Peptides against a protein of PDB entry 7RZF. Designs and how they scored, part 133

Target 1, 358 residues: chain A of PDB entry 7RZF
Amino acid sequence: PFQEEHLKQLYKIVPIKDIRNLYVTFPIPDLQKYYKSNPGHYLGHLIGHEGPGSLLSELKSKGWVNTLVGGQKEGARGFMFFIINVDLTEEGLLHVEDIILHMFQYIQKLRAEGPQEWVFQECKDLNAVAFRFKDKERPRGYTSKIAGILHYYPLEEVLTAEYLLEEFRPDLIEMVLDKLRPENVRVAIVSKSFEGKTDRTEEWYGTQYKQEAIPDEVIKKWQNADLNGKFKLPTKNEFIPTNFEILPLEKEATPYPALIKDTAMSKLWFKQDDKFFLPKACLNFEFFSPFAYVDPLHCNMAYLYLELLKDSLNEYAYAAELAGLSYDLQNTIYGMYLSVKGYNDKQPILLKKIIEKM
Target 2, 358 residues: chain A of PDB entry 7RZF as posed
Amino acid sequence: PFQEEHLKQLYKIVPIKDIRNLYVTFPIPDLQKYYKSNPGHYLGHLIGHEGPGSLLSELKSKGWVNTLVGGQKEGARGFMFFIINVDLTEEGLLHVEDIILHMFQYIQKLRAEGPQEWVFQELKDLNAVAFRFKDKERPRGYTSKIAGILHYYPLEEVLTAEYLLEEFRPDLIEMVLDKLRPENVRVAIVSKSFEGKTDRTEEWYGTQYKQEAIPDEVIKKWQNADLNGKFKLPTKNEFIPTNFEILPLEKEATPYPALIKDTAMSKLWFKQDDKFFLPKANLNFEFFSPFAYVDPLHSNMAYLYLELLKDSLNEYAYAAELAGLSYDLQNTIYGMYLSVKGYNDKQPILLKKIIEKM

## One batch from the design tools (peptide; made by RFdiffusion4, then SolubleMPNN)

Design b2_p16_7_s3 (from b2_p16_7, 5 letters changed)
Fold by OpenDDE base, seed 3:
Structure b2_p16_7_s3 (fold): chain B 358 residues (1-358), chain A 16 residues (1-16)
Amino acid sequence: as target 1 above (358 residues)
Amino acid sequence: LSSNTDPFYLDLALRL
């Protein structure tokens, strides 16, 4: 475990590739014994959330961060890490202290709201879906993985323990949140901008780095992180599938799409899945407008419209993705193309949201 | 979690 002298450290690391990354790491207790509740996954889900009022949403709005990942990682024996990793913009590289302040503001928001059982239930449901529909791993790789995890889980649970949440443990969530404090932080910044500004070399790979203590004033600034009113818990994910029923193959099922509706304003083709037998569907819509490509002005207006529509739908994109739904919107010479793909159960909800924004 | 992050730098950040 890191002692006090290993905490409150800043590492400036020179990458080989042109990347800009920030790693904010916290030593946490070994959570392996708590796999049934997985408090680190709960926190990773919220901290790594991409919806409105999320940490990432705010950091993107500032132009400082492109992507964010939050979660637990295995450490050495007897401890783990909780890590918040972000991809930095050039501007974000100048605002690392403020980025980390926002992280602590979000963590403080999580403390203030307390553990939410409904969020745990969503994590449970999402993991259950992921487990149910996981791709078949290669037998050798799967066997090796199972052999590794047999050291940590009862034999009867080995196949499910990584996916199935069983116990809501608010006490453990609070315990992990209590470790996510400025006094326990280790910061690593990865950027080529540190080239020629380092004083140490890592022994294994020859990576150049500089180590600095984080100033006490900066630690205090992070300790005094107030509630930022821009941070909100996510709304309930309405796209999580609950019905996985597969409809029987129709006797008249065609191997190709059949025209099932023909009207003055619409044609509909349908093909039932005869191969995969998954509770999934692909909805594809082509919209035709005589105005879409009539002149450069209309073409640009159609493009702008679609970009605005996409932007207005971003609030649902992440929640849909988590639930195994996706959509795509494209301009065509004739108008617009929309696709909705994934689990069929909640596709009507996503489609309705799209139509309401159009 | 599209970790386009090179696992190397993460491991380095944890070892340092």
Scores: peptide ipSAE 0.114, ipTM 0.813, DockQ to the pose 0.645; fails the geometry check
Fold by OpenDDE base, seed 4:
Structure b2_p16_7_s3 (fold): chain B 358 residues (1-358), chain A 16 residues (1-16)
Amino acid sequence: as target 1 above (358 residues)
Amino acid sequence: LSSNTDPFYLDLALRL
């Protein structure tokens, strides 16, 4: 376990590749025994959220960060790490202290709101979906994974232990959240901009780095992180499927799409899945407008319309993705194409949201 | 939870 001397450290690392990454790491207790409640996953879900009012949303809005990952990782015996990793823009590299301040503001928001059972339930439901539809791994890969997991879980739970959440433990969530403090932080910045500014070399790979203590004034700034009113808990994910019923094959099921509606304004083709037997659907819509491509002005207006539509739908994109739904919007030479794909159960909800924004 | 963390630098950041 890291001693106090290993905390509040900044590592400046020179990459081989042209990458810019920030790792904010916190030593936490070993949570393996709490796999049924998985408090680290709860926190990772919220900190790593990409919806409105999320940490990533704010950092993206400032042009500082492209991607964010939050979660627990195994350490040495008796401890783990909670890690917040971000991909930095060139501008973000100049604002690392402020990025980390925003991380602590978000963490402070989580403290203020306290553990939410509904969030735990969503994590549980998402994991249950992921488990239920886990691709059958190749037997060798699956057996090797199981063999590794057997060291940590009872044999009867090995198949499910990674996915099944059973116990809401707000006390454990608070315990982990209490470890996510500036006094317990280790920061690593990965950037080529540190080339020629390092004084150490890592023994295994020859990676050049510099270690510095984080100034006490900076630690204090992070300790005094206020509630940023831009940070909000996510809204409930309305796209999480709950019905996985596979409808029976119709007697008249055709191997090709059948025309089931033919009107002056619309044609509808339908093909039932006869191969995969998954509770998934693909909805594809092609909109035809005689005005879409009559001239360059109309083409540009159609393009701008779709860009605005995509932007207006961005609030749902992440929640849909988490729930195993996706949508696509494209300009076509005849108008617009819309697709909605994924679990069938909540597709009507997503489709309605799209139509309401159109 | 994006998969884009370079495992190498993460492991390095944890070992340092």
Scores: peptide ipSAE 0.131, ipTM 0.821, DockQ to the pose 0.629
Fold by OpenDDE base, seed 2:
Structure b2_p16_7_s3 (fold): chain B 358 residues (1-358), chain A 16 residues (1-16)
Amino acid sequence: as target 1 above (358 residues)
Amino acid sequence: LSSNTDPFYLDLALRL
């Protein structure tokens, strides 16, 4: 276990590549025995969320961070780490203290709201979907992986234990969340800007770094992180599929799209899947307007309209992606193109949301 | 989300 001397440390690391990363790391207990509840995954799902009111959304709005990942990582025997990793902008590199303050404000929000069973259920459902439709791994790699994890799971559960959540354990969520405190933090900043400012070299790869204690005033600032009203728990993900029924192939199914509707205002083509046999669909819409490209003004208006539409749909983008749905909107010379792809069960919900914003 | 973070820097951040 990390001793007190290993906590509240800042590492400035020189990368080989031109990258800017921040790692905010917390030592946590070994959670392997709690795989059925996976409290680290619950917290990683929320901290790593990309929707409105998320940590990433706020940090992006400030231009400080491009991407964020939160989750648990295996450590040595008897402990793990919870890590928040962000890709920093050039400006974000100057605001690391404030970025970490926002992390602690979000963590404080999670403490204030307490563990949510519905969030656990979403994690469970998402993992079940991921397991059910997991690509077939190569037999050798799969066998080696299974052999490695047999030390951690019962033989009967080894195939599913990584994916299937079974137990909501608010006590364990709170226990892990209690370890995510400034007094337990280890910070690593990776940037070429530290070149020539390091005093140590790592033994294995020769990586240049500097280690510094985080000032007590900075730790106190993070400890006194107030609730930031911009941070909110995500809304329920309405796009998570629950019906995976595959309809039988129709006797009249053609290898090409068939025209099934032909009216003055619309044509509809349909092709049943005869190859993949997945509970997925692709919906493609082409909208025609005689005004879309009539002159430069209308062209620019159509472009601006679509950009505004895309922006208005950003609130659904991440939730849809997590649920295995995607959409695309494009301007065409004749009007607009819309595509909705992924699991068919909740596509009507996403499509309705898109149309309501149009 | 598999962070495309170079396992090296993560290991360094964990070992240091």
Scores: peptide ipSAE 0.021, ipTM 0.686, DockQ to the pose 0.516; fails the geometry check
Fold by OpenDDE base, seed 1:
Structure b2_p16_7_s3 (fold): chain B 358 residues (1-358), chain A 16 residues (1-16)
Amino acid sequence: as target 1 above (358 residues)
Amino acid sequence: LSSNTDPFYLDLALRL
C-alpha cells in the first residue's frame, strides 16, 4: 500500500501519442473477498454514469472532458485502486483542479444520498443479463480466464462470480466511499504540453515525467467541496429487460422477410429469427418525405432536424446502451432512417420515447 | 464505460 508520503502527489507525464488524460487514483482495500456485493462496481456505475446530472454530463457541458471512466482496478497484493479517468480537451487541461473539484462534489453527493438499494438492484439485473447472454468466448481465451479467476473464487462460483451480485452491503459502499477523499488522492496528467518540463525518467520505457506535491490549499479546496445542485443520482433505467421468452418458430416462418402489412401509407416486412434464438429484435423504419431532398434548404433543414432529434434523445442513449438497446438515426435521400436494436422486451419503450421526441 | 484509455499510461500512473 502507498504510504502517506506517496499520497497527495501530482504526476505530469509526457506521452508519445498526442493524448490528454487525467487519472485520479485512490488506494482502496482489497475488495476481492466482497465479490458478492462488489461495492466498487456500485460506485463505478454511479461515478462513471453518463446520464443527466452525472459527473460526465457536467464536465462535458463545460467543454473540459470528452469521456469518463470510473471503477476499481487490481493493484498489488492486498490493495486495489479506485480510478476516475477522463479524456481531457485542450481547455480541460487548463482546468484540472476544477475538474477534480467536481469529482469530489459528485462523491460528496453520493455521501449525502447514501447507498441506494434500487441502484444495487439495477447493477444486479444488468449483470444477470450480461451473464445470461454472454457470447461464448473462444475456448482458449475462456479457459485461460477461468484458470485465472480460480485463484479468487470457489470452483462452483467461478462462472457466475464476475456477474452475479447477491448481497446489498451499504456498509462496504460507505467504506469505499470514505477512501475517495482528497487526502488519499494520486493525480496523473498525461499531456505533450509537459515536454521539456520534466525532471525524471521512468526506468522501463523511458517515459519522461515530473512529480510534484499537490499544494495544501488545493487539497483543502477539494476537502471543502460543497453539494453542487447540478449533480443528481440517475433515474431508474426503464430499459432493463425482464422478459427473455423466445417465441416458438412459426410454421409459416420464411427464410426471408415477408410482407405482413401493405397499405397506402406503410409497408411492413417481418422475419422471425431462425438462427440465433435470442430474445432480441431489429426494428428498421424508413420514412419517406417528398420534401426531404427537394432543394439544398430542405436538405439542410432535414439534417438539422435529425441532429436536434439526436441531441434530444441523449438523455436515454446511455440508459438504453447499458440495457443492451441501441438506436440509429440517419438522413436518407428520401427522408429518414430509424433503427432500434437489442433485447426485444423494452424496445417498445425506447421506440415510444423516440417517437415522442419526433 | 471503458474509454480508449491507453493501458500503458494507466499502469504507469499506478506504478509511480
Scores: peptide ipSAE 0.176, ipTM 0.833, DockQ to the pose 0.681

Design b2_p16_7_s4 (from b2_p16_7, 7 letters changed)
Fold by OpenDDE base, seed 2:
Structure b2_p16_7_s4 (fold): chain B 358 residues (1-358), chain A 16 residues (1-16)
Amino acid sequence: as target 1 above (358 residues)
Amino acid sequence: LKSNLDEEYLELALRL
């Protein structure tokens, strides 16, 4: 376990690759015994959320961060880490203190709202979907993984332990949140900008780094993180599938798409899945406009329209992705192409949202 | 998203 001397430390690390990463790490208790409630997954889901009012949304809006990951990682025996990792822009590298302030503002928002059972239920449902439709692992890899898991889980739970959430434990969520404090922080910044400014070399890989204590004034600034009104809990994910029924293959099912509707305004082709037998569908729409490619002005207008449409749909993109749905919008020489792919159950909801923005 | 954290620098950040 880290002693007090190992906390409030800043590491400046020189990478081999041209990368800019920030790691904000917190020592936490060993949560292995709490796998049925998985409070670290709950917090990772919220802190790593990409929707409106999320930490990432605010940091992206400032041009400081490209990507964000939040979650728990195993440590040594008897402790774990909670980690917030971000990919920094060049500008973000100059604002690391303010980025971390925003992290603590978001964490403070989570404390103020308290543990939400509906968020736990979404995590449970998402994990159940992921478990149900996980690809078959290679037998050797699967056996090795199971052998590792057997050290921690009952034999009957080994197959499900990574995915199965059973118990909502708000007390454990609050316990982990109480460890996510400035006094318990370890910060690592990875950037080539530290080249020639380091004084230590790591023994295993020869990585050059500098260790510094985080100034008490900076720790106090983070401790005094106020509620930022831009941070909000996510809304309920409307796209999580609940119906996984697979319709039987029709006797007249064709191995190729059949024309099932032919009108002056639309043609519809349909092919039933005869190979995968998954509760998934691909909806593809081609829109034809005689104006889309008539001249350079119309082409540019069609391009701008599609970019604006994509931007207006960003609020749904992450929630859809988490639920195993995706959409794509492309300009064509004839107009526009739309595809909606993934679990079929909530595709009509996503399609409706797209059409409402068109 | 639990993306694969660049394991190398993360391990370094955790060991230091």
Scores: peptide ipSAE 0.106, ipTM 0.803, DockQ to the pose 0.572
Fold by OpenDDE base, seed 4:
Structure b2_p16_7_s4 (fold): chain B 358 residues (1-358), chain A 16 residues (1-16)
Amino acid sequence: as target 1 above (358 residues)
Amino acid sequence: LKSNLDEEYLELALRL
């Protein structure tokens, strides 16, 4: 376990690659025994959320961060880390203190709201979906991961332990959240901008770095993180599938798409899955407009329309992705293409959201 | 938790 002398430290690290990363790390207790409740996953889900009112959304809106990952990682025996990692923009590299302030504001929001059982239930449901389809979607990668897991879990639970959430433990969520404090922080910034400004070399890879104590004034600033009204808990993910029924193959199922509707305004082709037997569908829509490519102005208007449509749908993109849904929107020479892919159960909900924004 | 953490620098950040 890190002693107090290892806390409130800033590491400036020179990368080989041209990358800009911030790692905000917190020593936490070993949570392995709590795998059935997985409080670190609960917090990682919220802190790493990408929807409206998320930490990432605010940091992106400021142009400081491109991506954010939050979660637990194994440490040495008897402790773990909770890590918030962000990919920094050039501007974000200048605002690291304020980025971390926003992290603590979001954490303070989580304290104020308290543990939410519905969020735990969503994590449980998402993990159950991931588990149920893991082997069906990716047969090749499964064997190597099992060997590592066998060291941590009973043989009988090895297959499920990473995915099976069973116990809502608000006490453990609060316990971990209580460790996410400025007094318990270790910060690492990875940037080529530190080249020639380092005084230490790491022994394993020869990585150049500088260590410095975070000023007490900065720690105090983070300790006094207020409730930022821009931060909100995510809304319920309406895209999480609950029905996994595989419809029976029709007797007249064609090996190719069959025209099942032919009207003056629409044609519909359908092909039932005869190979994968997954509760998934691909919905592809091509919209034809005789006006889309009449002239450069119409082309530009069609492009702008699609960009605005994509922007208006961004609020659903992350929730859909988490639920195993995706959509794509493209301009075509004849108009627009829309694709909706993934679990079929909630595709109508996503499709409705898209159409409502069109 | 998408695993795109550059594991090398994360390990370094955790070992330092």
Scores: peptide ipSAE 0.157, ipTM 0.815, DockQ to the pose 0.561; fails the geometry check
Fold by OpenDDE base, seed 5:
Structure b2_p16_7_s4 (fold): chain B 358 residues (1-358), chain A 16 residues (1-16)
Amino acid sequence: as target 1 above (358 residues)
Amino acid sequence: LKSNLDEEYLELALRL
């Protein structure tokens, strides 16, 4: 475990690639024994959430961050890390202290709201879906994975332990959340802007870095993080499938898509799945416009329209993705293409959201 | 999305 001397440290790291990353890391207890409740996953789900009122949503709105990942990672034996990682914009690189302040404001929001059983249930349901429809791993890889997992889990639980949440443990959530404090922080900033400003070299890769203590005034600023009214808990994920019924094959099932509707304004092709037998569907829409791609202006307008549409749908994209739904929007020479894929149960909800934004 | 956290720099940040 890190001693006090290893905490409240800032590392400025020079990358080989032109990347700008911030790693905010917290030493936490080993949570492996708590796999049935997985408090680190609960916190990672919330801190890493991308919906409205999330940490990422606010940091994106500031123009400071492109992406955010939150979660637990294995460390050395007997402890783990909780990590918040962000991809920094050029502007975000200038606002690292304020970015971290926002992280602590979000963490403070989680403390104020307390553990939510409905969020745990949502994580449980998502994991159950992921487990139920886990793609067939290669037998050798699967066997090797199981063998590795046997070191951590009882034999009877090995198949489910990674996915099955069984116990809501608010006490453990609070315990982990209590480790996410400024006094327990390690910060790493990865940027080429530190080139020629480093004084150390890492032994394994020769990576140049500088280590600095975080000033006590900065630690105090983070300790005094208030409740930012922009931060909200996510809403319930409306896209989580609950119906997994596979419809029986129709007697007239065609090996290829059949034209089932032909009108002046629309053609519809349908093919029932006769191979995979999954509660999934692919909806593909091609829209034709006589104004699409007639000139550079119309091309640019069509492009801008889709970019704005995509941006307006960002609030749903993450929740849909978590639930095993995806959409794609593309410009075509004739107009636009829309695809909705994944579990069929909630596809109508996602499709409605898309249409309402169009 | 597990953004490809450049595992290298994360590992470095954790080892330092």
Scores: peptide ipSAE 0.134, ipTM 0.805, DockQ to the pose 0.677
Fold by OpenDDE base, seed 1:
Structure b2_p16_7_s4 (fold): chain B 358 residues (1-358), chain A 16 residues (1-16)
Amino acid sequence: as target 1 above (358 residues)
Amino acid sequence: LKSNLDEEYLELALRL
């Protein structure tokens, strides 16, 4: 573990590439032995959430952050890191202290709500889906990965250990949350704006950096992070599949899409999967409007309509993606194209949400 | 989501 002298430090790093990144890191105990409960994954899921009331949603609303990642990373032997990483805007680079304040406000919200068994269950279910339908990795990649994992897990559990959540351990979640404090923080800011303002050089790559102690006033500001009413726990993910039944091939299954409905207002083609045998489907809709591209005004209105529709669906996009669902909306010269892809079980729910916003 | 963090600068930030 880091000594006190290594905590409450700010590193200003000069990148080769034009990037702006913030790394907020916390030394935590080695959690490897707790893989069945994986408290770091629970916290990473919540801190890295992208839905309404998330940390990212607030930071995006201020124009300070583009992307956010939260989770545990392996450190040296006997400890890990919990890391919150954000891609900073130019404006966000000026507000790093306030960004970190919001991180601590979100963490304080997690403490106030306490560990949620339903969130753990969603993580468990998502991991079970990911395990069950894990793409066939190339043999070399798979064998190398398994060989690495054998150092950490019993042989019987190696295949499942990364995915199988079995034990809800609120005590371990609280233990990790107790390490996510300002007194235990290490901050790194990566930006070209620090060029010519550094006093140290890293020995391996020659990366220029400056190390500074974070002022006690700033630490105290973060320690006094109040509950921010904008932060909320995510809602339950309604898109998580539970039915994985594969329907038998119909005797009349065609190798190409067959016209199964022909009306004045709609045509429907269907093809059953005869190759992959996965509980997945692709729904594709072409909408035709005589008004879509009549003139530049209608074209621009159709474009604006789709942009507004996409924006109105953002609240579902992340939850759908986590559950292995995706949608696409495009303008066409005749109107609009909609595609819904992924696990078939909850596609009707996502499709209904899209239609309700149309 | 755990996006691929730019692993290089993350590793640097963890080693400093």
Scores: peptide ipSAE 0.139, ipTM 0.815, DockQ to the pose 0.603

